Peptides against a protein of PDB entry 7BDX. Designs and how they scored, part 3

Target 1, 212 residues: chain A of PDB entry 7BDX
Amino acid sequence: EMGAAACTLLWGVSSSEEVVKAILGGDKALKFFSITGQTMESFVKSLDGDVQELDSDESQFVFALAGIVTNVAAIACGREFLVNSSRVLLDTILQLLGDLKPGQCTKLKVLMLMSLYNVSINLKGLKYISESPGFIPLLWWLLSDPDAEVCLHVLRLVQSVVLEPEVFSKSASEFRSSLPLQRILAMSKSRNPRLQTAAQELLEDLRTLEHN

## One batch from the design tools (peptide; made by RFdiffusion4, then SolubleMPNN)

Design b1_p8_2_s1 (from b1_p8_2, 5 letters changed)
Fold by OpenDDE base, seed 3:
Structure b1_p8_2_s1 (fold): chain B 212 residues (1-212), chain C 212 residues (1-212), chain A 8 residues (1-8)
Amino acid sequence: as target 1 above (212 residues)
Amino acid sequence: as target 1 above (212 residues)
Amino acid sequence: SPPVLTTD
């Protein structure tokens, strides 16, 4: 209980840039983000057996941790810290997104995808995550999720790759050969307006890249 | 480990007034401070058996919680919140200060005494803690501690009572009859300059009250 | 697109 309450408060206050700077300016940030990765990994490994109640203190704790990582990644200095000093946490987030089945831990997937999207705003962060082993297969695995919010954040992460010619050129062959075009076309007709818009924009960006 | 790391970060950022306002502006503050009291109580109850290592994750967690309470109490709105909405936490801190032996958990005693001192800056807070059962005996029990930092914060809390005529008048008879004058006189000769000053100031304030 | 902030 107490750990979840403390992390939830820290999550709420981490929406401030000055709080993120205070977290990162201390000598304890490295240890905190190291243990964050281990805690998230331990939680995901525990899910394969029991239907952990979505409302457990452990679930709330891990959601708050993922929320803190996302809010740190929302700021320029936070992205710089994550891509320079906490690469193991980024590797862990990528691994956990691969380990989770479609429809499993939807809220955690969304938070982790939001953190990766925020990291992708930094060119160095985008390079790091896009050069990770299995990144393109991981995007398509995640895009198979039935949840519209998971799919939205995958499409936004795909768009971050497509909009950077230096990054896209390295993966363009694999990307074109494996692109789930029918899935993206179906999303462009979604009743979810955010998913519909993200799928339409990505399809326009992809058409522009085929004509060049 | 993770709980201690999260609480330690929250403690660090709680030195900001804006962070304290953010903690208190949320719907989660009441739950957090309720569980804080329970966690501190559980830790103190566990000490009677084993020499818990001073460097344990649990010790660091409870120190961070006490630090957060102190930093919240350092601000006007934080004092108002504690004395209006978290009285059970104040009762718990007073109880735990009584349950601890001289020289036991010195760092936790100091943090709890700092929180009570900060609460005593509010007249409503000072009234609440000074009207608690056994408050005067508790001050003398704590002043028997061999630690100079514990004794310093006790003397400062005693000074907060003595400087408020409306509060002091209610306890003046008990206070005068039980005052460990020889102990305070010994502290006024301490090699610790902060303890020496606090004991001298309190002795001057007490002399002024005897002549009125 | 702008960065995403999250709330509890």
Scores: peptide ipSAE 0.321, ipTM 0.882, DockQ to the pose 0.053
Fold by OpenDDE base, seed 5:
Structure b1_p8_2_s1 (fold): chain B 212 residues (1-212), chain C 212 residues (1-212), chain A 8 residues (1-8)
Amino acid sequence: as target 1 above (212 residues)
Amino acid sequence: as target 1 above (212 residues)
Amino acid sequence: SPPVLTTD
């Protein structure tokens, strides 16, 4: 309880750029983000494959941690910190996104995907995550999720890869050969307006790249 | 570990007024400060009377909590919040300061005394704490501490009472009859410059009140 | 697109 309450308050205030700078300007940041990865990993390992996301103090704590990582990654210096100093945390997030089944830990997946999307705004961050082993298969695994918000954030991350020529050129052959086109086309017809728009935009970007 | 790391980061950023406002403007503040009191009480109850302050994750967590309370009380809206909405926490701090032996939990005592001093800047706060049962005996109990920093913050809290006529008039008879004058005179000769100055200033203020 | 901020 107390740890979750403190971490939730830290999450709430981390929406401020000045708070993110204060967190990162201190000597505690490295330790905090190292333990964050370990805590998230331990939580996911405690989940049986058929158990839904717990409404518990532990769940709230892990959500707050993932929210803090996201809000740090929303700031330029925070992206630089994660990509330079906390790569193990990024590797952990990528691993956990692979370990979770479709429909499992939906809120945590969304928060982790939001953090990766924010990291992808930086070319160095996008390079780092896209060069991770099995990154393209991971995107398709995540896009099989029944949750529209999970799928939305996957499509946004895919768009970040596609719109960066220096990154896309390295994966273009794998991307083209494995692209779940039927799934993306189904999403472009979704009743969810945000998912529909994101899938349409991605299909337009892909068509533009096929004609060049 | 993780709870202590999160709480330590929250403590660090709580030195900002805007962060204190953000904490208090949310719906989580009441719960956080309620659990804070319970956590501090549980920690103090776990201490055997002869055990020194632990250099542990739990100790660091409790120090961070006390630091957050201090930093909240440093801000006008934070003092107002504590005095209006978290009186139970103030009562807990006063109780724990009485429960701790001289020389026991020195760092925690200092942080708790700093929080009470900050609360005492507000007349409503000063009234609340000074009207607490056994407050004057508590000040003398704390002033018996061998630690110069504990004694310094006690002297500052005593000065806040003495310099407020509306508060001092209610306790003046008890104060005059119980005043550990020899102890304060000994502190006015301390080799610690801060303690020496605080004891000298208090003796001057007391002399001024005896002649009026 | 701009970065995403999260709230509790």
Scores: peptide ipSAE 0.322, ipTM 0.882, DockQ to the pose 0.052
Fold by OpenDDE base, seed 4:
Structure b1_p8_2_s1 (fold): chain B 212 residues (1-212), chain C 212 residues (1-212), chain A 8 residues (1-8)
Amino acid sequence: as target 1 above (212 residues)
Amino acid sequence: as target 1 above (212 residues)
Amino acid sequence: SPPVLTTD
C-alpha cells in the first residue's frame, strides 16, 4: 500500500520538467531506474495468466513506475539519461513487451510503449531501441493486440522509425518484407479516430518512401 | 527496496513549493498522509528496543515519509492542509515522539520535530499541537534526549510557543512550573553552536516574559 | 510528434 501511494504521487509530479530535472540531478536516479526494471520484470514474471491482478497494489505500483519512466522520457535531459545511463531498463521494457500476450496487461503495455515512443524522439534513443534484437518482430507482435490504445502507440513508434531515414534504411528490407499491411489498412478504417488517423498517416508516410 | 527508493525521490523533490502544491492539488494527498501516519506508527511499534534497524529499507522509508511531512509543512498551503485535513497524522507524530525513548530513533525524532516546528509557524497549527494532551510534558521528555539535534528542534518548538502570547498564556502556569531550567542553562553552554544559540535565545525570551 | 505525458 504505502509504496504504491508514494510511487503514484511521484508519477503525478513527474509530469513537470523541473521535477524530472530534480530526480535526475540527484545521486539516486541510477539506482531507482535499475530497481524499476527489476520490479517491472518481477511483476510480469508473476503473472500466471490470470487477468485479475490489474486492481492490486502491486499493479498500481508497476503502472506508476512505467508512468514515471514515460514522463522522464518526455523531457530532453530524461531521454538523454535513459539512453546513456539506463539502457538495461530500455532492454527490460522491450523484453516485457515481448513476454506479454495480446490483450494481457494492456495498461502496462500502453505506458511502456509511451516510454519507448518518448525515447524515440531522440535520434540516439530511436537508434538504440530500433537496433535492439527482435525490434521489428516485436512491433508486429504488439500490433496484433486487440486494444486500440496499444495499437495506436505501436503505430506511433513505427512512424518514428519510418520518419527517420538513418534508422529506416538499416531495417528497410526487414520492415517491407514483414509489414502487416492488411492490419494497418484495417486500422485506417477503425472507429477509434486516433487509431484511424495514426494508421492513415503511417500509410501516407510508407507510400512516400516507396516512390523515392 | 523499491518503495523506499520511490519515497526517497518523492522526499527529495518535495523540497519544492510547486511539488508540494502538485501533491496537495491531487485527490491522493488525504489517503497518502493517512497511510503515512499508520506506516510510521507500525514502524515505531515494531522497534523491539534494538537500535540496529536504522540502516534498513524500512527505516529509510519512514525517514523519507517524515521528510515529506516536514517539507509539506514548510509551505503555507501545506501547513493549512496538515492542520485542516491531516490532524490524525499530527496526533500520530506527537504520540510517536512520546513512545520513543531518549536516544532511540534520533533521525526520525529530528524529522518529526522539524515537521511540528514547521506546523507551528502557522498560529492555527501552533494552537492545535500545543493544546494536544501532554504537549508540555512531551517537550520536556524530548529535551532529556542526549542528541544535540533533537534538543535543538525541541528548543525551537518551545520558542514558537513562548513567542506566541495567545498560546503561551494558556500553558504559562504549567510551562513555568515544569520548565527544565537547569537543562536549558546547560544547553546554553553547549559546544554545539546551534544548540548554544537556541538555548540562549530561549532564555532571553523567557526573561522578557518574566518582567512583563 | 510531441512527447507523451502520462497522468495517474
Scores: peptide ipSAE 0.324, ipTM 0.882, DockQ to the pose 0.053
Fold by OpenDDE base, seed 2:
Structure b1_p8_2_s1 (fold): chain B 212 residues (1-212), chain C 212 residues (1-212), chain A 8 residues (1-8)
Amino acid sequence: as target 1 above (212 residues)
Amino acid sequence: as target 1 above (212 residues)
Amino acid sequence: SPPVLTTD
């Protein structure tokens, strides 16, 4: 209980840019984000057996950690810190997104995808995550999820790759050959308006790139 | 490790008034401070047997909790919250200060005494803690500590009582009859300049009250 | 698109 409550308060206050700067200005940031990655990895590895209640103290703690990483990545100095000094945490998030099955731990997937999306706003961050082994297959694995919020945040991350010519050119052949076009077209007809819009925008961006 | 790291970051950022306002503006503050009191009580009750390493994860976690309470009490709205809505936490801190032996858990005693001192800046807070059963005997128990920082923060809390006529008048007879004058006179000759000054100031304030 | 902030 107490660890989850303290970490949840830290998550809430991490929505402030000044709080993120205070976290990063201390000598404790490196250690904290290193242990964060290990804690998230330990939690995901424990899920393969028992249906941990989504509202357990451990689940709430890991959600708060993923929320803190997301909010740190929402600001320029936070992205630079993660990309320069906490690359192992980014590798861990990519790995954990691969280890989770479709429909498994939806809330955690959404938070981790939001953190990767925020990192992708930095060209150096986008290069780092998109050059990760198996990144393109991982995007399609995640896009198979039945949850509309998971799929929405995957489409936004795919769009960040497609909109950056320097990144997209390196993977364009693999991307075009493996693109789940029928799945994206199905999402463009979703009753969820956010998912529908994100799928339509991505389809328009892809059409623009085929004509150039 | 992770709980202590997260709580230590929350402690660090709680030095900002805006962060304290953000903690108190949420619906989670009451629950957090309730669990804080229980966690601190559980830790102090566990000390009677094993010499828990002062640098253990549990010790660092409890130090961070006591630090957060202190920093919340450092601002006006934080004092009002503690005195109005978290009185059980104040009662717990007073109890735990009584349960600890001289020289035991010095760092925790200092943090708890700092929190009570910050509460004493509010007249309503000073009334509440000074009207607690056994408060005057507790001050003298704490003043027997061999640690100069513990004694310093006790003297500052005693001074807050002596400087408030409305509070001091209610306890003046018990205070005068039990005052460890020889101990305070010994502290006024300390090689620690902060302890020396605090003991001298308190002796001057007491002399002024005897002539009125 | 702008960065995403999360709340508890």
Scores: peptide ipSAE 0.322, ipTM 0.881, DockQ to the pose 0.053

Design b1_p8_2_s2 (from b1_p8_2, 6 letters changed)
Fold by OpenDDE base, seed 4:
Parts: C-alpha cells; structure tokens; sequence
Structure b1_p8_2_s2 (fold): chain B 212 residues (1-212), chain C 212 residues (1-212), chain A 8 residues (1-8)
C-alpha cells in the first residue's frame, strides 16, 4: 500500500520538467531506475496468466513506475539519462513487452510503449531501441494486440522508425518483408479516430518511402 | 527496497513549493498522509528496543515519510492542509514522539520535530499541537534526550510557544511550574553552537515574559 | 518532431 501511494505521487509530480531534473540531479536516480527494471520484471514473471491482478497494489505500483519512466523520457535530459545510464531498463521494457501475451497487462503495455516512444524522440534513443535484438518482430507481435491503445502506441513507435532515414535504412529489408500491411490497413478503418489517423499517416509515410 | 527508493525521491523533490502544491492539488494527498501516519506508527510499534534497525529499508522509508511531512509543513498551503485535513497524522507524530525513549530513533525524532515546528509557524497549527493532551510533558520528555539535534528542535518548538502570547497564556501556569530550567541552562553552555544559541534565546524570551 | 507524451 504505502509504496504504491508514494510511487503514484512521484508519478504525478514527474509530469513537471523541473521535477525530472531534480530526480536526475541527485545521486539516487541510477539506483532507482535499476530497481524499477527489476521490480517490473518480477511483476511480469509473477503473472500466472490470470488477468485479475490489474487492481492490486502491486499492479498500481508497477503502473506508477512505468509512468515515471514515461515522464522522464518525455524530457530531453531524461531521454539522455535513460539512453546513457539506464540502458538495462530499456532492454527490460523491450523484453517485458515480448513476454506479455496479446490482451495481457494492456495498461502496463501502453505505459511501456509510451516510454519507448518518448525515448525514440532522441535519435540516439531511437537507434538504441531499434538496434535491439528482435525489435521488428516485437513491433508486429505487439500490433497483434486486440487493444486499440496498445496498437496506437505501436503505430506511433513504427512511425518514429519510418520517419528517421538512418534507422529505417538499417531495418528497411526486414521491415518491408515482415510488415503486417493487412493489419495496418484494417486499423486505418478503425472506429477509434486516433488509431485510424495513426494508421493512415503511417500508410502515407510508407507509400512516400516506396516511391523514393 | 523499491518503496523506500520511490519515497526517498519523493522526499527530495518535495523540497520544492511547486511539488508540494502538485501533491496537495491531487485527489491522492488525503489517502497518502493517512497511510503515512499508519506506516510510521507500525514502524515505531515494531521497534523491540534494539537500535540496529536504523539502516534497514523500512527505517529509510519511514525517514523519507517524515521528511515529506516536514517539507509539506514548510509551505503555507501544506501547513493549512495538515492542520485542516490531516490532524490524525499530527496526533500520530505527537504520540510517536512520546512512545520513543530518550536516545531511541534520533533521526526520526528530529524529522518529526521539524514537521511539528513547521506546523507551528501557522498560529492555527501552533494552537492545535499545543492544545494536544500531554503536549507540555511531551516537550520536557523530549528535552531529556541526549542528542543535541533532538534538543535543538525541542527548544525551537518551545520558543514557538513562548513567542505566541495567545498560546503561551493558555499553558503559562503549567509551563512555568514544570520548566526544566536547569536542563535549558545546561544547554546554554553546550559546545554545540546551534543548541547553545537556541537555549540562550529561549532563556532571554522567558526572562522577558517574567518581567511583564 | 514527434509529440512528447506525458502521463498524469
């Protein structure tokens, strides 16, 4: 209980750039983000497949941790910190996104995908995550999720790869050969307006790259 | 581990007025400070008299909680919140300061006394804590502590009572009859310059009140 | 530039 409450307050105040700077300016940040990765990994490993854990204090704690990582990654110095000093946390988030089944831990997946998207705003961050082993298969695995918010955040991360020529050129052959085009086309017809728009924009970006 | 790390970061960032406002502006503050009191009480009750617990993750967690309360009480809106909405937490801190023996949990006592001192900056807060049952005996019990930082923060809280005529008038008879004058005079000769100054100032304030 | 995501 108390740990989840403290972490949830830390999540809320981490929406401020000045709070992110204060967290990172201390000697405690490295240890905190190391334990964060371990805690998130322990939680995902304890999921015996039952969906019922979503309302537990432990679930709320892990959601707040993923929210803090997202808010740190939203700030330029936070992205630099994560990519320079907390690479193991990024590797953990990528691994956990692979270990979770479609429809499993939807809220946690969204928060982790938001953190990776924010890291991808920095070219160094985008390079790091896109060069991670199994990154392209992971994106397509995640895009099989029935949840529209999971799929939306996957499409936004895919768009970050597509819009960066230096990253896209390295993965272009694998990307084009494995692209779930029918799935993205189905999302472009979604009744969810955010998912529909993100799928349309990605399809336009992909068409622009086929003609060059 | 993770809860103590999160709470320690929240303590560090709560030194900002804007962070205190953000914590208090959310719907989570009441629950957080309620659980804080319960957590501090549980920790003090689990102390089987062995001093060894000071370096535990649980001790560090409780220190961070007491630090957060102190930093909230340092801000005008935080004092107003504690005195209006978290009186049970103030009552808990007063109770725990009574339950702890001289020399026991020195660091926690200092943080709790700092929080009460910050609450005493507001006349409404000073009235509330000074009208608490056993407040004057509690101050003298705490002033028996061998630790100079505990005694310093007790003297500062006593000074807050002495400098406020509306509060001092209510307790003046009990205060004068029970005042550990020899103990305060001994502190005015301390080699600790902060303790020496605080004891001298309090003795001067008391002399000014005897001549009027 | 991709929009920054913040969570509250």
Amino acid sequence: as target 1 above (212 residues)
Amino acid sequence: as target 1 above (212 residues)
Amino acid sequence: SSPVLLTD
Scores: peptide ipSAE 0.038, ipTM 0.843, DockQ to the pose 0.084
Fold by OpenDDE base, seed 2:
Structure b1_p8_2_s2 (fold): chain B 212 residues (1-212), chain C 212 residues (1-212), chain A 8 residues (1-8)
Amino acid sequence: as target 1 above (212 residues)
Amino acid sequence: as target 1 above (212 residues)
Amino acid sequence: SSPVLLTD
């Protein structure tokens, strides 16, 4: 209980840019984000057996950690810190997104995808993530999820790759050959308006790139 | 490790008034401070047997909790919250200061005494603490500590009582009859300059009250 | 693209 409550308060206050700067200005940031990655990895490895209650103290603690990473990545100096000094945490988030099955741990997937999307706003962050081994297969694995919020945040991350010519040119051949076009077309007809819009925008961006 | 790291970051950022307001503006503050009191009580009850390493994860976690309470009490709205809505936490801190032996858990005693001192800046807080059963005997118990920092923060809390006529008048008879004058006179000759000054100031304030 | 800020 207490660890989850303290970490949840830290998550809430990390929505402030000044709090993110205060976290990063201390000598404790490196250690904290290193242990964060290990804690998230340990939690995901524990899920393979018991249906941990989504509202358990451990689950709430890991959700707050993923929320803190997301809020740090929302700030320019936070993105630079993660991309320069906490690359192992980014590699861990990519690995954990691969280790989770479709429909498994939906809330955590959404938070991790939001953190990667925020990192992708920085060209250096987008390059680092997109050059990760198996990144394109991982996007398609995540897009197979039955959850509309997971799929929405995957489509937003795919759009960040497609909209950056310097990044997209390196992977364009693999991307075009593996693109789950029928799945994206199905999402463009979703009853979820946010998912529908994100799938339509991505299809328009892809059409624009085929004509150039 | 992770709980202590997260709580230590929350402690660091709680030095900002805006962060204290953000913690208190949420619906989670009451629950957090309730669990804080229980966690500190559980830790102190566990000390009676094993010499817990002062640098253990549990010790660092409890130190960060006591630091958060201190920083909340440093702000006017934080004092009002503690005195109005978290009185059980104040009662717990007073109890735990009584349960600890002289020389036991010095760092935690200092943090708890700092939190009580910050609460005592508010007249309503000072009234609540000073009207607690056994408060005057507790001050003398704490003043028997061999640690100069513990004794310094006790003398500052005693001074807050002596300097408030409305509070001091209610306890003046018990205070005068039990005052460890020889101990305070010994502290006024300490090689620690902060302890020496605090003991001298308290002796001057007491002399002024005897002549009125 | 706008960053996502999360409250608890």
Scores: peptide ipSAE 0.078, ipTM 0.845, DockQ to the pose 0.053
Fold by OpenDDE base, seed 3:
Structure b1_p8_2_s2 (fold): chain B 212 residues (1-212), chain C 212 residues (1-212), chain A 8 residues (1-8)
Amino acid sequence: as target 1 above (212 residues)
Amino acid sequence: as target 1 above (212 residues)
Amino acid sequence: SSPVLLTD
């Protein structure tokens, strides 16, 4: 209980840039983000057996940790810190997104994808994530999820790759050969307006890249 | 480990008034301070058997919680919140200060006394604390501690009572009959300059009250 | 790209 309450408060206050700077200006930030990765990994490993109640103190704790990472990644100095000093946490988030099945831990997937999207705003962060082993297969694995919010954040992360010619050129062959075009076309007809828009924009960006 | 790291970060950022306002502006503050009291109580109850290592994750967790309470109590709206909405936490801190033996958990005693001192800056907080059952005996129990920093914060809390005529008048008879004058006189000769000053100031304030 | 801030 207490750990979840402390992390939830820290999540709420981390919406401020000055709080993110205060978190990162201390000598304790490295240890905190290291243990964050280990805690998320331990939680995901515990899911393979029991239907952990979505409302458990442990679930709230891990959601708050993912919220803190997302809010840190929303700030320029926070992205710089994560891509320079907390790469193991980024590797852990990528691994956990691969370990989770379609429909499993949907809320945690969304939070982790939001953090990766925020990291992708930094060109150095986008390079690091996109050069990770199995990144393209991971995007398609995540895009197979039945959840519209998971699929939305995958499409936004794909768009971050497509909009950076220096990054896209390295993966363009693998990307074109494996692109789940029929899945993205189905999403462009979704009743979810955010998913529909993200799929339409990505299809327009992809068409522009085929004509160049 | 993770709970201690989260609480330590929250303690660090709670030195800002804007962070204290953000903590209190949410619907989660009541739950957080309720669980804080329970967590501190559980820790103190666990000490009666084993020499818990001062450097344990649990010790660091409880120290960070006490630091958060102190920083919240340092702000006017934080004092108002504690004395209006978290009285059970104040009662718990007073109880735990009574349950601890001289020399036991010195660092936690100091942090709890700092929080009570900050609450005592509010006249409503000072009234609430000073009207608590066994408050005067508790001050003398704590002043028997061999630790100079514990004794310093007790003397400061005693001074907060003595400087408020409306509060002091209610306890003046009990206070005068039980005052450990020889102990305070010994502290006024301490090699610790902060303890020496606090004991001298309190002795001057007490002399002024005897002549009126 | 606009970052996402999360409030609980």
Scores: peptide ipSAE 0.076, ipTM 0.845, DockQ to the pose 0.052
Fold by OpenDDE base, seed 1:
Structure b1_p8_2_s2 (fold): chain B 212 residues (1-212), chain C 212 residues (1-212), chain A 8 residues (1-8)
Amino acid sequence: as target 1 above (212 residues)
Amino acid sequence: as target 1 above (212 residues)
Amino acid sequence: SSPVLLTD
């Protein structure tokens, strides 16, 4: 209980840029983000055996950790820190997104995808995650999820790749050959307006790139 | 490990008044400080059986909790919150200071005494702690500690009582009858300059009150 | 792109 309560408060206050700077300016940041990845990994590995209640202290603790990573990645110096000094955490998030089945731990997937999206605002962050082994297959695996919020954040991450010529040009061959176009077209017809818009925008961005 | 790391970061950022306001402005503050007291109590109860290494994650976690309470009590709205909404935590800190033996958990005693000192800046806080059952005997019990930092923070808390006429007048009879004057006089001769000064100042404050 | 900030 107490660890989850402390981590939840840390998540709440990390919505401030000055708090993110204070977290990163201390000598504890490297240790904290290293253990964060290990804790998230341990949680995901524990799911294969026991149905951890989604409302458990362990679940809320891991949600708060993913929230903190998201808030750190929302700040320019936080993205720079994650990409330079916490690559293992980014690799862990990518791995955990691959290990989770469609419909499994949806809230955690959304939070992890939000953190990766924030990292993708930095060209160095976008390069790092997009050059990760299996990144393109991982996007399509995640886009198979029945959850609209998971799919929305995947589409936004795909858009971040597509809108950056220096990244897209390197993956363009694999991207074009594996693109689940039928799935994206189905999402552009979704009754979820956010998912519908994100799928339409991505289809427009892709059409613009085919003409160039 | 992760709970201690998160709590340590929360302690570090709680040195900001704006972070204290953010902690208290959320819906989680009451739960957090309730569990804080319970966690500290559980830690102190565990010491009678197993020699918990002072460097353990559990010890560092409890130190961070006591540090957070201290930082919250350093802010006017934080003192008001603790005195109005977290009295059980203050009662727990007073109880734990009584349960710990001289020389036992010195670092934790110092942090708890620093939190009580910050609470004592508020007249309502000073009234609350000084009207607690056994408060005067507790001060003398703590002043028997061989540690100079423990004794320093006890002397500062005694000074806060002595300098407030509305508090001191209510306890003056018990205070005068039980005062370990020989112990305070010994501290005024300490080789520790901070302890020496605090003991001299308190002896001057007491002499001033005897003439009035 | 606009960053996402989260609060619990």
Scores: peptide ipSAE 0.079, ipTM 0.846, DockQ to the pose 0.052

